# Designs tried in a protein design run: peptides against a protein of PDB entry 2QAS. Part 10

Target 1, 120 residues: chain A of PDB entry 2QAS
Amino acid sequence: PPEDLMQYEAMAQDALRGVVKAALKKAAAPGGLPEPHHLYITFKTKAAGVSGPQDLLSKYPDEMTIVLQHQYWDLAPGETFFSVTLKFGGQPKRLSVPYAALTRFYDPSVQFALQFSAPE

## One batch from the design tools (peptide; aimed at target 1 I66 Q69 H70 G90)

Design b1_p12_8_s3 (made by RFdiffusion4, then SolubleMPNN; from b1_p12_8, 6 letters changed)
Fold by OpenDDE base, seed 4:
Structure b1_p12_8_s3 (fold): chain B 120 residues (1-120), chain A 12 residues (1-12)
Amino acid sequence: as target 1 above (120 residues)
Amino acid sequence: APPADADSLFKP
């Protein structure tokens, strides 16, 4: 097949990553997400730009799934990455995740799902 | 629903 020098698939995925960014911005706004909306976000823990506690990232060497529902703080959705404080086993931890590291986004309340290809 | 690795899924 002919080469796609435009890289349309990548463009499309980036556009869809924009949906995640927009959703997180809504979540970060005053009042948070409208119930019962909540977000499952899966990402590659070794992707460039991902940062967090070493113990946590070591526990999840490939992928990690976080949920923004009942217990999350200081959600900061930037233009290239978002950061958030979550509890793991009762311990609050700060994570920073580039949108490019995402592999899945899911809102069970309306069964809306997105999947992405991310660098290993 | 996918498995969650954080406590956020559960109410305090």
Scores: peptide ipSAE 0.269, ipTM 0.834, DockQ to the pose 0.175
OpenDDE base, seeds 1, 2, 3, 5: peptide ipSAE 0.262, 0.199, 0.266, 0.047; ipTM 0.833, 0.813, 0.862, 0.690

Design b1_p12_8_s4 (made by RFdiffusion4, then SolubleMPNN; from b1_p12_8, 4 letters changed)
Fold by OpenDDE base, seed 1:
Structure b1_p12_8_s4 (fold): chain B 120 residues (1-120), chain A 12 residues (1-12)
Amino acid sequence: as target 1 above (120 residues)
Amino acid sequence: APPPDADSLFAP
């Protein structure tokens, strides 16, 4: 088959990563996400740019899933990564995740799901 | 009962 020099598949994946960024920007806006929308975000914990609790990231060396529903604060969705304060074991911790590190995005309220290929 | 995401880590 002819080789795709345009790399359309990668372009499409990047566009879909933009959905996550846009969704997080909505979540960060005044009033937060419109109920009942909430987000499950899965990412590679060893991907470049990922920053978070050392013990947690060590326990999950491949990937982990976070939930943005009732317990999240100071969500800051940047252009290349987002940061958010979450609770792990009851303790608030800051997590920073590049969009490129994402492997799954899911909003159960409308059963909207995205899957991504991400380097570790 | 605590909310579903009382702990932000999801375990399926």
Scores: peptide ipSAE 0.167, ipTM 0.730, DockQ to the pose 0.447
OpenDDE base, seeds 2, 3, 4, 5: peptide ipSAE 0.041, 0.041, 0.044, 0.162; ipTM 0.642, 0.658, 0.668, 0.736

## One batch from the design tools (peptide; aimed at target 1 Q71 L86 G90)

Design b2_p13_1 (made by RFdiffusion4)
Pose (drawn by RFdiffusion4):
Parts: C-alpha cells; structure tokens; sequence
Structure b2_p13_1 (pose): chain A 120 residues (1-120), chain P 13 residues (1-13)
C-alpha cells in the first residue's frame, strides 16, 4: 500500500509532456532554438495518431528518435501533436507525432532529460 | 548530400 486513486504519478507524467510541447514552440519560433540548444525526441512509432511515410515507419517498429538541430523544416507544434519535415538519406519527409506518443526528451546542451510512458 | 535527421540510439533519461 497505498493504492493511489488520484494517480498523482500519472498526472505528473502528463503535466511534464507539456514541457516538450512548450520547448517545441520555442523551436518553432522564427529563428529556431537559442543555440546551442537542440532536441532529441523519442516516440512510439505505432502509437495511435502518428503518421509518416509507410516505408520509414516500417523501418522503425516501435521506437524512433529524431533530432531537431541542424536539419528540420516547418516545425508546426499543434496543441495535441506536432509535425516536422526531416531528411532521411537526403530525402525530405513529413512526420506527425502526438505528445502522447513521446517516451523521451533530451537536450544535450544542458543535459536536461525527461522520460514518459514509464509508470515503473 | 545524403543527410539524416535522426538517431538510431536512445537518449539518456
């Protein structure tokens, strides 16, 4: 015991997914992130709401990490998901990722990191 | 260039 009927830990998890959304809004600002800040986003490829080229999604069965630093365009962070154009083998492609699909967040510049979807 | 915008490794937590 005790069983947590309030699910405080789960609520704290969701509250923290919001940091990723807020960080993506600063990155979507004209001029991008304030250097040397850059982002690593890890997400569940099969989590509902994610869309991308069928070929690309098949290459990454469950988890996929993307880096937002030198090569990303048209970052569009909606309220419930974000979409971004990245390059894979020199070929530009478009992704949509719900904040609910996120499992990790890391900025190597200040070593700030978050882990989600992990009730432990 | 054949550039990539991703990591095949997991970031720390």
Amino acid sequence: as target 1 above (120 residues)
Amino acid sequence: SAADSHSDTLPPT

Design b2_p13_1_s1 (made by RFdiffusion4, then SolubleMPNN; from b2_p13_1, 5 letters changed)
Fold by OpenDDE base, seed 3:
Structure b2_p13_1_s1 (fold): chain B 120 residues (1-120), chain A 13 residues (1-13)
Amino acid sequence: as target 1 above (120 residues)
Amino acid sequence: SNSNSYSDTLPPA
């Protein structure tokens, strides 16, 4: 097959990452996500730009999933990464995750799912 | 792959 010098697949994946960014911006708006929407976001914990509590990231050195439902605060969806405060076992923790680190995005309420390839 | 960690999702009080 012909070589794709335009890298259309990469462009498409980047566009789909934009969906996640847009969804998070909606989640960050006053009132949060419109019920019953909630988000499962999976990412590579060792990806460049990922930051958070050492104990948490060390416990899950490969991949972890966070859930934005009810208990999420100060969600800040930037242009290249988002940060959010979540509770794990009742303890608040701040995470910063580049969109490029994402591997899965899922909204169970409407069964909308996206998958991405992230660097190891 | 490793086990995933899920943040708390209890409904608002």
Scores: peptide ipSAE 0.388, ipTM 0.809, DockQ to the pose 0.121
OpenDDE base, seeds 1, 2, 4, 5: peptide ipSAE 0.208, 0.381, 0.384, 0.374; ipTM 0.736, 0.810, 0.803, 0.805

Design b2_p13_1_s2 (made by RFdiffusion4, then SolubleMPNN; from b2_p13_1, 5 letters changed)
Fold by OpenDDE base, seed 1:
Structure b2_p13_1_s2 (fold): chain B 120 residues (1-120), chain A 13 residues (1-13)
Amino acid sequence: as target 1 above (120 residues)
Amino acid sequence: SSSNSYSDTLPPA
């Protein structure tokens, strides 16, 4: 088969990652996400640029899913990564996740799902 | 994945 020198699939994946970024920017705006929208975000915990508490990341060495619904604070969606404070078992923890680390995005309210390939 | 976690989601009281 012919070689795709344009790398269209990668461009398409990057565009779809932009959907996550845009959704997080909406979530970070005053008033938060419009009800009943909420976000499930899955990412590779060992991907470059991922940072968070050692105990949490060590417990889930492959990937983990965070949920932005009701309990999320200081959501800061940057251009290459987002950071957010979430609670796990009642304990607040700060995570920083590059969009490139994402493997899944899901909004159950409208059954909107995206899947991505992410670095290990 | 079998190695995933979920953050808390209960509405604030």
Scores: peptide ipSAE 0.392, ipTM 0.804, DockQ to the pose 0.121
OpenDDE base, seeds 2, 3, 4, 5: peptide ipSAE 0.386, 0.383, 0.393, 0.364; ipTM 0.809, 0.807, 0.810, 0.797; seed 4 fails the geometry check

Design b2_p13_1_s3 (made by RFdiffusion4, then SolubleMPNN; from b2_p13_1, 5 letters changed)
Fold by OpenDDE base, seed 3:
Structure b2_p13_1_s3 (fold): chain B 120 residues (1-120), chain A 13 residues (1-13)
Amino acid sequence: as target 1 above (120 residues)
Amino acid sequence: SSTNSYSDTLPPA
């Protein structure tokens, strides 16, 4: 088949990452997400720009999934990455995740799902 | 594949 020199699939993926950004901005607004919406976000833990507690990232060397429901604080959705404070086993931890590191996005309340290819 | 690491989601006490 002919070679896609435009890399349309990559462009489409980037556009869809924008959906996650927009959703997080809604989540960060006053009042948070409208019930019963909540977000499952999966990302490559070793992707460039990912930062967080070493113990947590080391425990999940490939991917990990976080959930934004009820217990999330200081959600800051920037233009290239978002940061958020979550509790794991009762312990608060701060994560910073570039949108480019995302591999999955899911809102089970409406069964909305996205999948992404992410750089290592 | 992914390793599930779900943050706490229980409603506030």
Scores: peptide ipSAE 0.369, ipTM 0.803, DockQ to the pose 0.119
OpenDDE base, seeds 1, 2, 4, 5: peptide ipSAE 0.375, 0.372, 0.366, 0.349; ipTM 0.802, 0.803, 0.790, 0.785; seeds 1, 2 fail the geometry check

Design b2_p13_1_s4 (made by RFdiffusion4, then SolubleMPNN; from b2_p13_1, 5 letters changed)
Fold by OpenDDE base, seed 2:
Structure b2_p13_1_s4 (fold): chain B 120 residues (1-120), chain A 13 residues (1-13)
Amino acid sequence: as target 1 above (120 residues)
Amino acid sequence: SNSNSYSDTLPPV
């Protein structure tokens, strides 16, 4: 098979990560997401740029899925990463996640799903 | 990858 010097697959992955960024920007706007939309975001906890409480990240050394529904605060979607405050067992935690660390994005309200390749 | 965690999602009170 011929060599893809354009790296179209990587381009497509980056474009799809843009969907997540855009969705998070909508979630961060006043009023939040329109009901019943909510977001399941899965990421590699050891990926470069991921930061958060050591106890939380140590508990889940491989992958985490966070849910942006009802209980999320100070969502800040940047150009390369987003940060958000979530509760785990009633305790607020601040997470910072690069879009490059994502492995899955899902909005169950419309069954929209994306999968991504992330570094091991 | 099967060690997942979900944040709390209870509706606002």
Scores: peptide ipSAE 0.386, ipTM 0.808, DockQ to the pose 0.111
OpenDDE base, seeds 1, 3, 4, 5: peptide ipSAE 0.049, 0.058, 0.055, 0.047; ipTM 0.655, 0.699, 0.689, 0.681

Design b2_p13_2 (made by RFdiffusion4)
Pose (drawn by RFdiffusion4):
Structure b2_p13_2 (pose): chain A 120 residues (1-120), chain P 13 residues (1-13)
Amino acid sequence: as target 1 above (120 residues)
Amino acid sequence: TYTPPAAANEGQA
């Protein structure tokens, strides 16, 4: 015991997914992130709401990490998901990722990191 | 220090 009927830990998890959304809005600002800040986003490929090229999604069965630093265009962070154009083998492709699909967040510049979807 | 998984788009210019 005790069983947590308030699910405080789960609410704290969701509240923290919001940091990713806020960080992506600063990155979507004209001029991008304030250097040397850059982002690693890890997400569940099969999580509902994610869309991308069928070929690309098949290459990454469950987890996929993307880096937002030198090569990303048209970052569009909506309120419930974000979409971004990245390059894979030199070929530009478009992704949409719900904040709910996120499992990790890391900025190597200040070594700030978050882990989600992990009730432990 | 935390190390993220390899990024799918990293080095793919």

Design b2_p13_2_s1 (made by RFdiffusion4, then SolubleMPNN; from b2_p13_2, 4 letters changed)
Fold by OpenDDE base, seed 2:
Structure b2_p13_2_s1 (fold): chain B 120 residues (1-120), chain A 13 residues (1-13)
Amino acid sequence: as target 1 above (120 residues)
Amino acid sequence: MVVPPAAANEGQE
C-alpha cells in the first residue's frame, strides 16, 4: 500500500492521548471523578520522562498499571505529563508519567478502553 | 466485558 507520509495513525494516537489528559483533569478537580468512574492507567516504566522511586520502578521493568479510585492524592495533570501520589505496600509514593508513555487507559464503570503504542 | 489489569497501587474497588 502507499506510504502514509502524513502519519495519520500517530496523529490519531496523540488525539486519543488527549482523552486521557482530559479525564485526568476531571479526576483532579474538586470532588474527584463522578462515581462510579475510576481509571486504570498502564504505562512503560522505562519510557523517557517516567519518574518515581527506584525500588518501585525496579519491580516493574516493563509496564505498570495504576488505579485512580479510592486512594490517590495531589493528582496534577500537566500538558505533557501527570503526577500523582499513590500508596504501594502502605507507603505513599509520587509518580510522574508522560502521556507518551501510556499503553492503556480503562474506565471499568462504562467499559471505555484505549490502547496506545509506546516506544520500547 | 473487559477485565481490568491488576493495579500496582492500593485503592481499587
Scores: peptide ipSAE 0.516, ipTM 0.869, DockQ to the pose 0.555
OpenDDE base, seeds 1, 3, 4, 5: peptide ipSAE 0.506, 0.509, 0.510, 0.508; ipTM 0.864, 0.862, 0.861, 0.862

Design b2_p13_2_s2 (made by RFdiffusion4, then SolubleMPNN; from b2_p13_2, 5 letters changed)
Fold by OpenDDE base, seed 2:
Structure b2_p13_2_s2 (fold): chain B 120 residues (1-120), chain A 13 residues (1-13)
Amino acid sequence: as target 1 above (120 residues)
Amino acid sequence: PVVPPPAANEGQE
């Protein structure tokens, strides 16, 4: 097939990453997401820009999935990354994840799913 | 329905 010099696939993926950003902004608004909506977000833990407790990230050498439903605090969805406080083993921990590190987004309430290719 | 992968954090239904 002819060479795609426009790189449409990459543009499409970036557009879809915008859906995640928009969804997180809704989740961060007062009152949170409208029930029963909740978000499962999977990302590459070793991707550039990912930040969090070393002990936690060490448990997930490849990918990690977090859920934003009943226990999440100080969700801050920026333009290039989002940060959020979650509990792991009863302990609150802060994570910062670039949208570019995402590999999956899912909202079970309406079975809406997105998949992304992220750097290894 | 699709079952999501297990979440690492607490707070899932």
Scores: peptide ipSAE 0.571, ipTM 0.894, DockQ to the pose 0.551
OpenDDE base, seeds 1, 3, 4, 5: peptide ipSAE 0.555, 0.555, 0.560, 0.556; ipTM 0.889, 0.888, 0.890, 0.889

Design b2_p13_2_s3 (made by RFdiffusion4, then SolubleMPNN; from b2_p13_2, 4 letters changed)
Fold by OpenDDE base, seed 2:
Structure b2_p13_2_s3 (fold): chain B 120 residues (1-120), chain A 13 residues (1-13)
Amino acid sequence: as target 1 above (120 residues)
Amino acid sequence: TVVPPPAANEGQE
């Protein structure tokens, strides 16, 4: 097949990453997401820009999935990354994840799913 | 129905 010099696949993926950003902004608004919507977000833990407790990230050498439903605090969706406080083993921890590190986004309430290719 | 992967954090239904 002919060479795609426009890199449409990459552009499409970036556009879809915008859906995640928009969804997180809705989740961060007062009152949170409208029930029963909730978000499962999977990302590469070793991707550039990912930040969090070393002990936590060490448990997930490849990918990690977080859920934003009943226990999340100080969700801050920026333009290139989002940060959020979650509880792991009863302990609150802060995570910062670039949208570029995402590999999956899912909202079970309406079975909406997105998959992304992220650097290893 | 798609089952999501297990979440690492607490707070899932």
Scores: peptide ipSAE 0.572, ipTM 0.893, DockQ to the pose 0.555
OpenDDE base, seeds 1, 3, 4, 5: peptide ipSAE 0.558, 0.557, 0.562, 0.559; ipTM 0.889, 0.888, 0.891, 0.889

Design b2_p13_2_s4 (made by RFdiffusion4, then SolubleMPNN; from b2_p13_2, 5 letters changed)
Fold by OpenDDE base, seed 2:
Structure b2_p13_2_s4 (fold): chain B 120 residues (1-120), chain A 13 residues (1-13)
Amino acid sequence: as target 1 above (120 residues)
Amino acid sequence: VVVPPPAANEGQE
C-alpha cells in the first residue's frame, strides 16, 4: 500500500486522547461524573512523564490500571497530563500520568472503550 | 460485555 505521509493514524490517536482529557475534566468538576459513569484508565508505568511512588510503580513494571469511581481526590486534568490522588492498600498516593502514556480507556456504564498505542 | 482489567487502587464498585 502507498506510504501515508500524513500519518493519519497518529492524528486519530491524538484526537481520541482528547476524549480522555475531556472525560477527566468532567470527572474533576464539582459533583464528579454523573452516575453511573466511572473510568478505568490503563497506562504504561515506565512511559516518559509518569510519576508516582517508587514502591507502587515497582509493583507494575509494564502497565497499571486505575479506576475513578468512589475513591479519588484532587483530580487535576491538565493539557498534557493529569494527576490524581488514589488509595492503595489504604494509603493515599499521588499519580501523574501523561495522556501519551495511556493504552486503554473504558467506561463500563456505557461500554465505551478506547485503545492506544504507547511507547514501550 | 467487556470486562475491564483489575484496578490497582481502591474504590471500584
Scores: peptide ipSAE 0.561, ipTM 0.892, DockQ to the pose 0.558
OpenDDE base, seeds 1, 3, 4, 5: peptide ipSAE 0.546, 0.540, 0.545, 0.545; ipTM 0.887, 0.885, 0.887, 0.886

Design b2_p13_3 (made by RFdiffusion4)
Pose (drawn by RFdiffusion4):
Structure b2_p13_3 (pose): chain A 120 residues (1-120), chain P 13 residues (1-13)
Amino acid sequence: as target 1 above (120 residues)
Amino acid sequence: AAAFAAADSSYDF
């Protein structure tokens, strides 16, 4: 015991997914992130709401990490998901990722990191 | 420059 009927830990998890959304809005600002800040986003490829090229999604069965630093265009962080154009083998492709699909967040510049979807 | 433009934007841990 005790069983947590309030699920405080789960609420704290969701509250923290919001940091990723807020960080992506600063990155979507004209001019991008304030250097040397850059973002690593890890997400569940099969999590509902995610869309991308069928070929690309098949290459990453469950987890996929993307880096937002030198090569990303048209970052569009909606309220419930974000979309961004990245390059894979020199080929530009478009992704849409719900904040609910996120499992990890890391900015190597200040070593700030978050882990989600992990009730432990 | 060409190698940089052809790089993947993904990271494998």

Design b2_p13_3_s1 (made by RFdiffusion4, then SolubleMPNN; from b2_p13_3, 5 letters changed)
Fold by OpenDDE base, seed 2:
Structure b2_p13_3_s1 (fold): chain B 120 residues (1-120), chain A 13 residues (1-13)
Amino acid sequence: as target 1 above (120 residues)
Amino acid sequence: AAAEAARDSFYVP
């Protein structure tokens, strides 16, 4: 098979990560997401740039899913990563996740799903 | 669905 010197698959992955960024920016806007839209974000907990409560990240060394629906605060979607306040063990904690760390994006309200390759 | 009802804001499958 011919070698893809254009790396189209990587380009497509980056474009699809842009969908996540755009969705999070909508979620962060005043009023939040339009009902019933909400977001399931899965990411590698040990990926470069991921930061959060050490006890939590140590407990889940592979990946975890956060739900942006009812229990999230101060969502801040940047250009390369987003940060959000979530409750763990009933306590609010700040989590920062680069878009490159994502492995799955899902909006169950319309059954829209994306999968991503993330570094091991 | 389980995570939506849980007190914590995350789910690990």
Scores: peptide ipSAE 0.119, ipTM 0.691, DockQ to the pose 0.389
OpenDDE base, seeds 1, 3, 4, 5: peptide ipSAE 0.103, 0.117, 0.099, 0.095; ipTM 0.689, 0.695, 0.681, 0.684

Design b2_p13_3_s2 (made by RFdiffusion4, then SolubleMPNN; from b2_p13_3, 8 letters changed)
Fold by OpenDDE base, seed 5:
Structure b2_p13_3_s2 (fold): chain B 120 residues (1-120), chain A 13 residues (1-13)
Amino acid sequence: as target 1 above (120 residues)
Amino acid sequence: SSALANRDSFYVE
């Protein structure tokens, strides 16, 4: 097949990552997400720019899924990454995740799903 | 695999 020198697939992926960013910005706004919307976010824990407690990331050496529904704090969706405080085993922990590290986004309330290719 | 991490944050039936 012809070589795509425009890299359209990568452009499309970046555009779709923008959906996640926009959704997180809605979640971070006053009042949070409109019920019953909530977000399942899966990412590669070893991707560049991912940061969090060592014990937590070690527990999930490949991917982990976080849920933004009832228990999340200080959600800060930046332009290249988002950070959020969540409870793991009852303990609040801060995660920072680049959008480029995402592999899955899902809102079960409306069955909206996105999948992304992320570095291994 | 993609393990669910913060289980206390969502409803589980």
Scores: peptide ipSAE 0.255, ipTM 0.780, DockQ to the pose 0.137
OpenDDE base, seeds 1, 2, 3, 4: peptide ipSAE 0.255, 0.250, 0.244, 0.239; ipTM 0.780, 0.784, 0.780, 0.776

Design b2_p13_3_s3 (made by RFdiffusion4, then SolubleMPNN; from b2_p13_3, 7 letters changed)
Fold by OpenDDE base, seed 5:
Structure b2_p13_3_s3 (fold): chain B 120 residues (1-120), chain A 13 residues (1-13)
Amino acid sequence: as target 1 above (120 residues)
Amino acid sequence: SEALANADSFYEE
């Protein structure tokens, strides 16, 4: 097949990362997500810019899936990354995740799914 | 593979 010098797939991926950002901004707004929407977010824990407690990230050396439903705090969706406080083993911990680190986004309430390529 | 983290918050039917 002919070579795509425009890299349309990469453009589309970038645009779709914007969907995740927008969804998180909705989740962070007053009142949160409209029920029953909730978000499963999977990311590469060793991707550049991912930060969080060492013990947590060490436990999940490849990918990590978090759920934003009822037990999340201080969700801050920035332009290049989001941060959020979640409980792991009952302990609140802060994660910071660049959108570029994402590999999966899923809202099971409407079965909306996105997959992304992220650095290994 | 996917690793589940804050499992206590996961949706369950």
Scores: peptide ipSAE 0.258, ipTM 0.766, DockQ to the pose 0.132
OpenDDE base, seeds 1, 2, 3, 4: peptide ipSAE 0.247, 0.248, 0.237, 0.142; ipTM 0.747, 0.759, 0.753, 0.716

Design b2_p13_3_s4 (made by RFdiffusion4, then SolubleMPNN; from b2_p13_3, 5 letters changed)
Fold by OpenDDE base, seed 3:
Structure b2_p13_3_s4 (fold): chain B 120 residues (1-120), chain A 13 residues (1-13)
Amino acid sequence: as target 1 above (120 residues)
Amino acid sequence: SAAAAAADSFYVP
C-alpha cells in the first residue's frame, strides 16, 4: 500500500484528543457536567508529564482509569494537560495528566467511547 | 492485565 506521508491517523488521533479536552472544560465550568454525564478517563501512568501520588503510580505501572462523577475537585483542564484532585484510600491527591497520555475516554451515560495510542 | 475493583475515584482494568 502507498505510504501515508501526511500521517492522517496521527492527525485524527490529535483531533479526538481535543474532544476529551473540550469535555473536561465542560466538566470544569460552573455547574459541572449535566447529569447523568460522567467521565471515565484511562491513561498510561508512565507517560511523560504524568504526575501524581508515587505509590499509586507505582502500584499501577501500566494504565489507570479515573472516574469524574461525584468525588473530584478543582478540575483544571489546560491546553496540554489537565489536573484534578481525587481521593485515593480516602486521601485527596492531585493528579496531572497530559492529553497525550490518554488511552481511553468513556461516558457511560451515552455510551460514547474513544481510544488512543499513547507514548511513554 | 488483571482487572482491579473500583475504589474511591479510580478503576484499573
Scores: peptide ipSAE 0.058, ipTM 0.695, DockQ to the pose 0.247
OpenDDE base, seeds 1, 2, 4, 5: peptide ipSAE 0.055, 0.057, 0.024, 0.050; ipTM 0.690, 0.666, 0.577, 0.689

Design b2_p13_4 (made by RFdiffusion4)
Pose (drawn by RFdiffusion4):
Structure b2_p13_4 (pose): chain A 120 residues (1-120), chain P 13 residues (1-13)
Amino acid sequence: as target 1 above (120 residues)
Amino acid sequence: VYTPPTPANADAD
């Protein structure tokens, strides 16, 4: 015991996914992130709401990490998901990722990191 | 220090 009927830990998890959304809005600002800040985003490829080139998604069965630093265009962070154009083998592709699909967040510049979808 | 996996867009060039 005790069983948590309020699910405080789950609510704290969701509340923290919001930090990723807020960080992506600063990155989507004209001029991008304030250097040397850059982002690593890890997400579940099969989580509902994610779309991308069928070929690319098949290459990454469950988890996929993307880096937002030197090569990303047209970052569009909606209220419930974000979309971004990245390059894979020199070929530009478009992704849409719900904040609910996120499992990890890391900025190597200040060593700030978050882990989600992990009730432990 | 957390070390992230290799990003999927690591071969961007």

Design b2_p13_4_s1 (made by RFdiffusion4, then SolubleMPNN; from b2_p13_4, 5 letters changed)
Fold by OpenDDE base, seed 2:
Formats: sequence, structure tokens, C-alpha cells
Structure b2_p13_4_s1 (fold): chain B 120 residues (1-120), chain A 13 residues (1-13)
Amino acid sequence: as target 1 above (120 residues)
Amino acid sequence: PVVPPTPANANAE
């Protein structure tokens, strides 16, 4: 087939990443997400810009999934990345994840799912 | 329904 010089697929993926950003902004608003909505976010732990405790990231060398529902604090959705405090092994830890590092977004309440091809 | 992947963080109600 003819070569897509416009790279439409990539543009579409970036547009869909905007959905995740918008959803996180709703989650960060006072009162959080409207029940029963909650978010499962999967990302590449070695992607550029991903930041967090070394021990935690080492435990998940490829991907890891976090859930924003009952226990999340200080969710800060920026323009290129979001940060949030979660508990791992009983300890609160801060994660910073660029939207570009995401590979999956899922809201079980309405079975809304998105998949992304993140850079290796 | 689709089963979500196991989250790494605690999520107790």
C-alpha cells in the first residue's frame, strides 16, 4: 500500500492520549471521579520521563499497572505527564508518568479501553 | 467483561 507520509496513525494515537489526560484531570478535581468510574493505567517503566522509587521500578522492568480508585493522593495531571502518590507494599510513593509512556487505559465501570504503542 | 490487569498499588476500599 502507499506510504502514509502524514503519519495519521501516530496523530490519532496522540489525540487518544488526550483522552487519558482529560480523564485524569477529572479525577484530580475536587471530589474525584464520579462513582463508579475508576482508572487502570499501564505504562512502560523504562520510558523516557518515567520517575519513581528505584526499587519499585526495578520490580517492574517492562510495564506496570496502577489503579486510581480508592487510594490515590495528590494527583497532578500536567500537560505532558501526570504525577500521583500511591501505596506500594504499605508505603506511599510518588510516581511521575509521561502520557507518551502509556500502553493501556481502562475504565471497568463502562468498559472503556484504549491501547497505545509506547516507545521501547 | 474485560478483566483489568493486576494493579501494583494498594486499592482497598
Scores: peptide ipSAE 0.628, ipTM 0.908, DockQ to the pose 0.560
OpenDDE base, seeds 1, 3, 4, 5: peptide ipSAE 0.381, 0.395, 0.390, 0.391; ipTM 0.809, 0.808, 0.812, 0.810

Design b2_p13_4_s2 (made by RFdiffusion4, then SolubleMPNN; from b2_p13_4, 5 letters changed)
Fold by OpenDDE base, seed 2:
Structure b2_p13_4_s2 (fold): chain B 120 residues (1-120), chain A 13 residues (1-13)
Amino acid sequence: as target 1 above (120 residues)
Amino acid sequence: PVVPPVPANADAE
């Protein structure tokens, strides 16, 4: 087939990443997410811009999934990345994840799912 | 139904 010089697939993926950003902004608003909505977010831990405790990231050399439901604090959804404080093994830790690092987004409450091809 | 992956944080129920 002819070469897609417009790179429509990439544009579509970026647009869909915007859905995640918008969802996180709702989650960050006062009162949090409207029940029963909650978010499962999977990302490549070695992707550029991913930041967090070295010991934690070392445990997940490829992908890591986090859930935002009842125990998340200081969620800050920026324009290119979001940061959030979560508890791992009972210890609060701060993560910073670029939207470009995401590979999966899922809200079980309405079975809404998105998948992305994130760069290594 | 889609089974969500196991989350790393303690918020998992």
Scores: peptide ipSAE 0.411, ipTM 0.820, DockQ to the pose 0.555
OpenDDE base, seeds 1, 3, 4, 5: peptide ipSAE 0.401, 0.402, 0.401, 0.405; ipTM 0.818, 0.816, 0.818, 0.816; seed 4 fails the geometry check

Design b2_p13_4_s3 (made by RFdiffusion4, then SolubleMPNN; from b2_p13_4, 4 letters changed)
Fold by OpenDDE base, seed 2:
Parts: structure tokens; C-alpha cells; sequence
Structure b2_p13_4_s3 (fold): chain B 120 residues (1-120), chain A 13 residues (1-13)
């Protein structure tokens, strides 16, 4: 087939990443997510811009999934990345994840799922 | 139904 010089698939993926950003902004608003909505977010831990405790990231060399439901604090959804405090092994830790690092987004409450091809 | 991956944080139910 002819070469897609417009790179429509990439544009579509970026648009869908916007859905994640919007969802996180709702989650960050006062009162949090409207029940029973909650978010499962999977990302490549080695992707550019991913930041967090070295020990934690080393434990998950490829992908890592986090859930935002009842125990998340200081969620800050920026324009290119979001940061959030979560408990791992009972210890609060701060993560910073670029939207470009995401590989999966899922809200079980309404079975809404998105998948992305994140750079290695 | 889709089974979500096991989350790393303690917020998992």
C-alpha cells in the first residue's frame, strides 16, 4: 500500500493520549473520580522522562501498572506528563510519567480500554 | 471481561 506521509496513526495515538490526560485531570479535581470509576495505567519504566525511586523502577524493568482509585495523592496532570504519589509496599513514593510512555489505560467500571505503542 | 494487569501500588483491591 502507498506510504502514509501524513502519519495518521501516530496522530490518532496522540489524540487518544489526550483522553488519558483529560481523565487524570478529572481524577485530580476536588473529590477525585466519580465512583465507581478508577484508572489502571501501564507505562514503560525505561521510557524517556519517567522518574521515580530507583529501587522501584529497577523492580519493574519493562512495564509497570498503577491504579488510581482510593489511594493516590498530589496527582498533578501536566501537559506532557503527570506526577502522583502512591504507596508501594506501604511506602509513599512519587512517580512522574510522560503520557508518551503509556502503553495501556483501563477503567474497569465501564470497561473502557486504550492501548498505545510506546517507544522503547 | 478484560482483566486489568496487577497494579504495583497498594491501592489494589
Amino acid sequence: as target 1 above (120 residues)
Amino acid sequence: PVVPPTPANADAE
Scores: peptide ipSAE 0.403, ipTM 0.817, DockQ to the pose 0.549
OpenDDE base, seeds 1, 3, 4, 5: peptide ipSAE 0.398, 0.383, 0.396, 0.389; ipTM 0.814, 0.812, 0.816, 0.811; seeds 1, 4 fail the geometry check

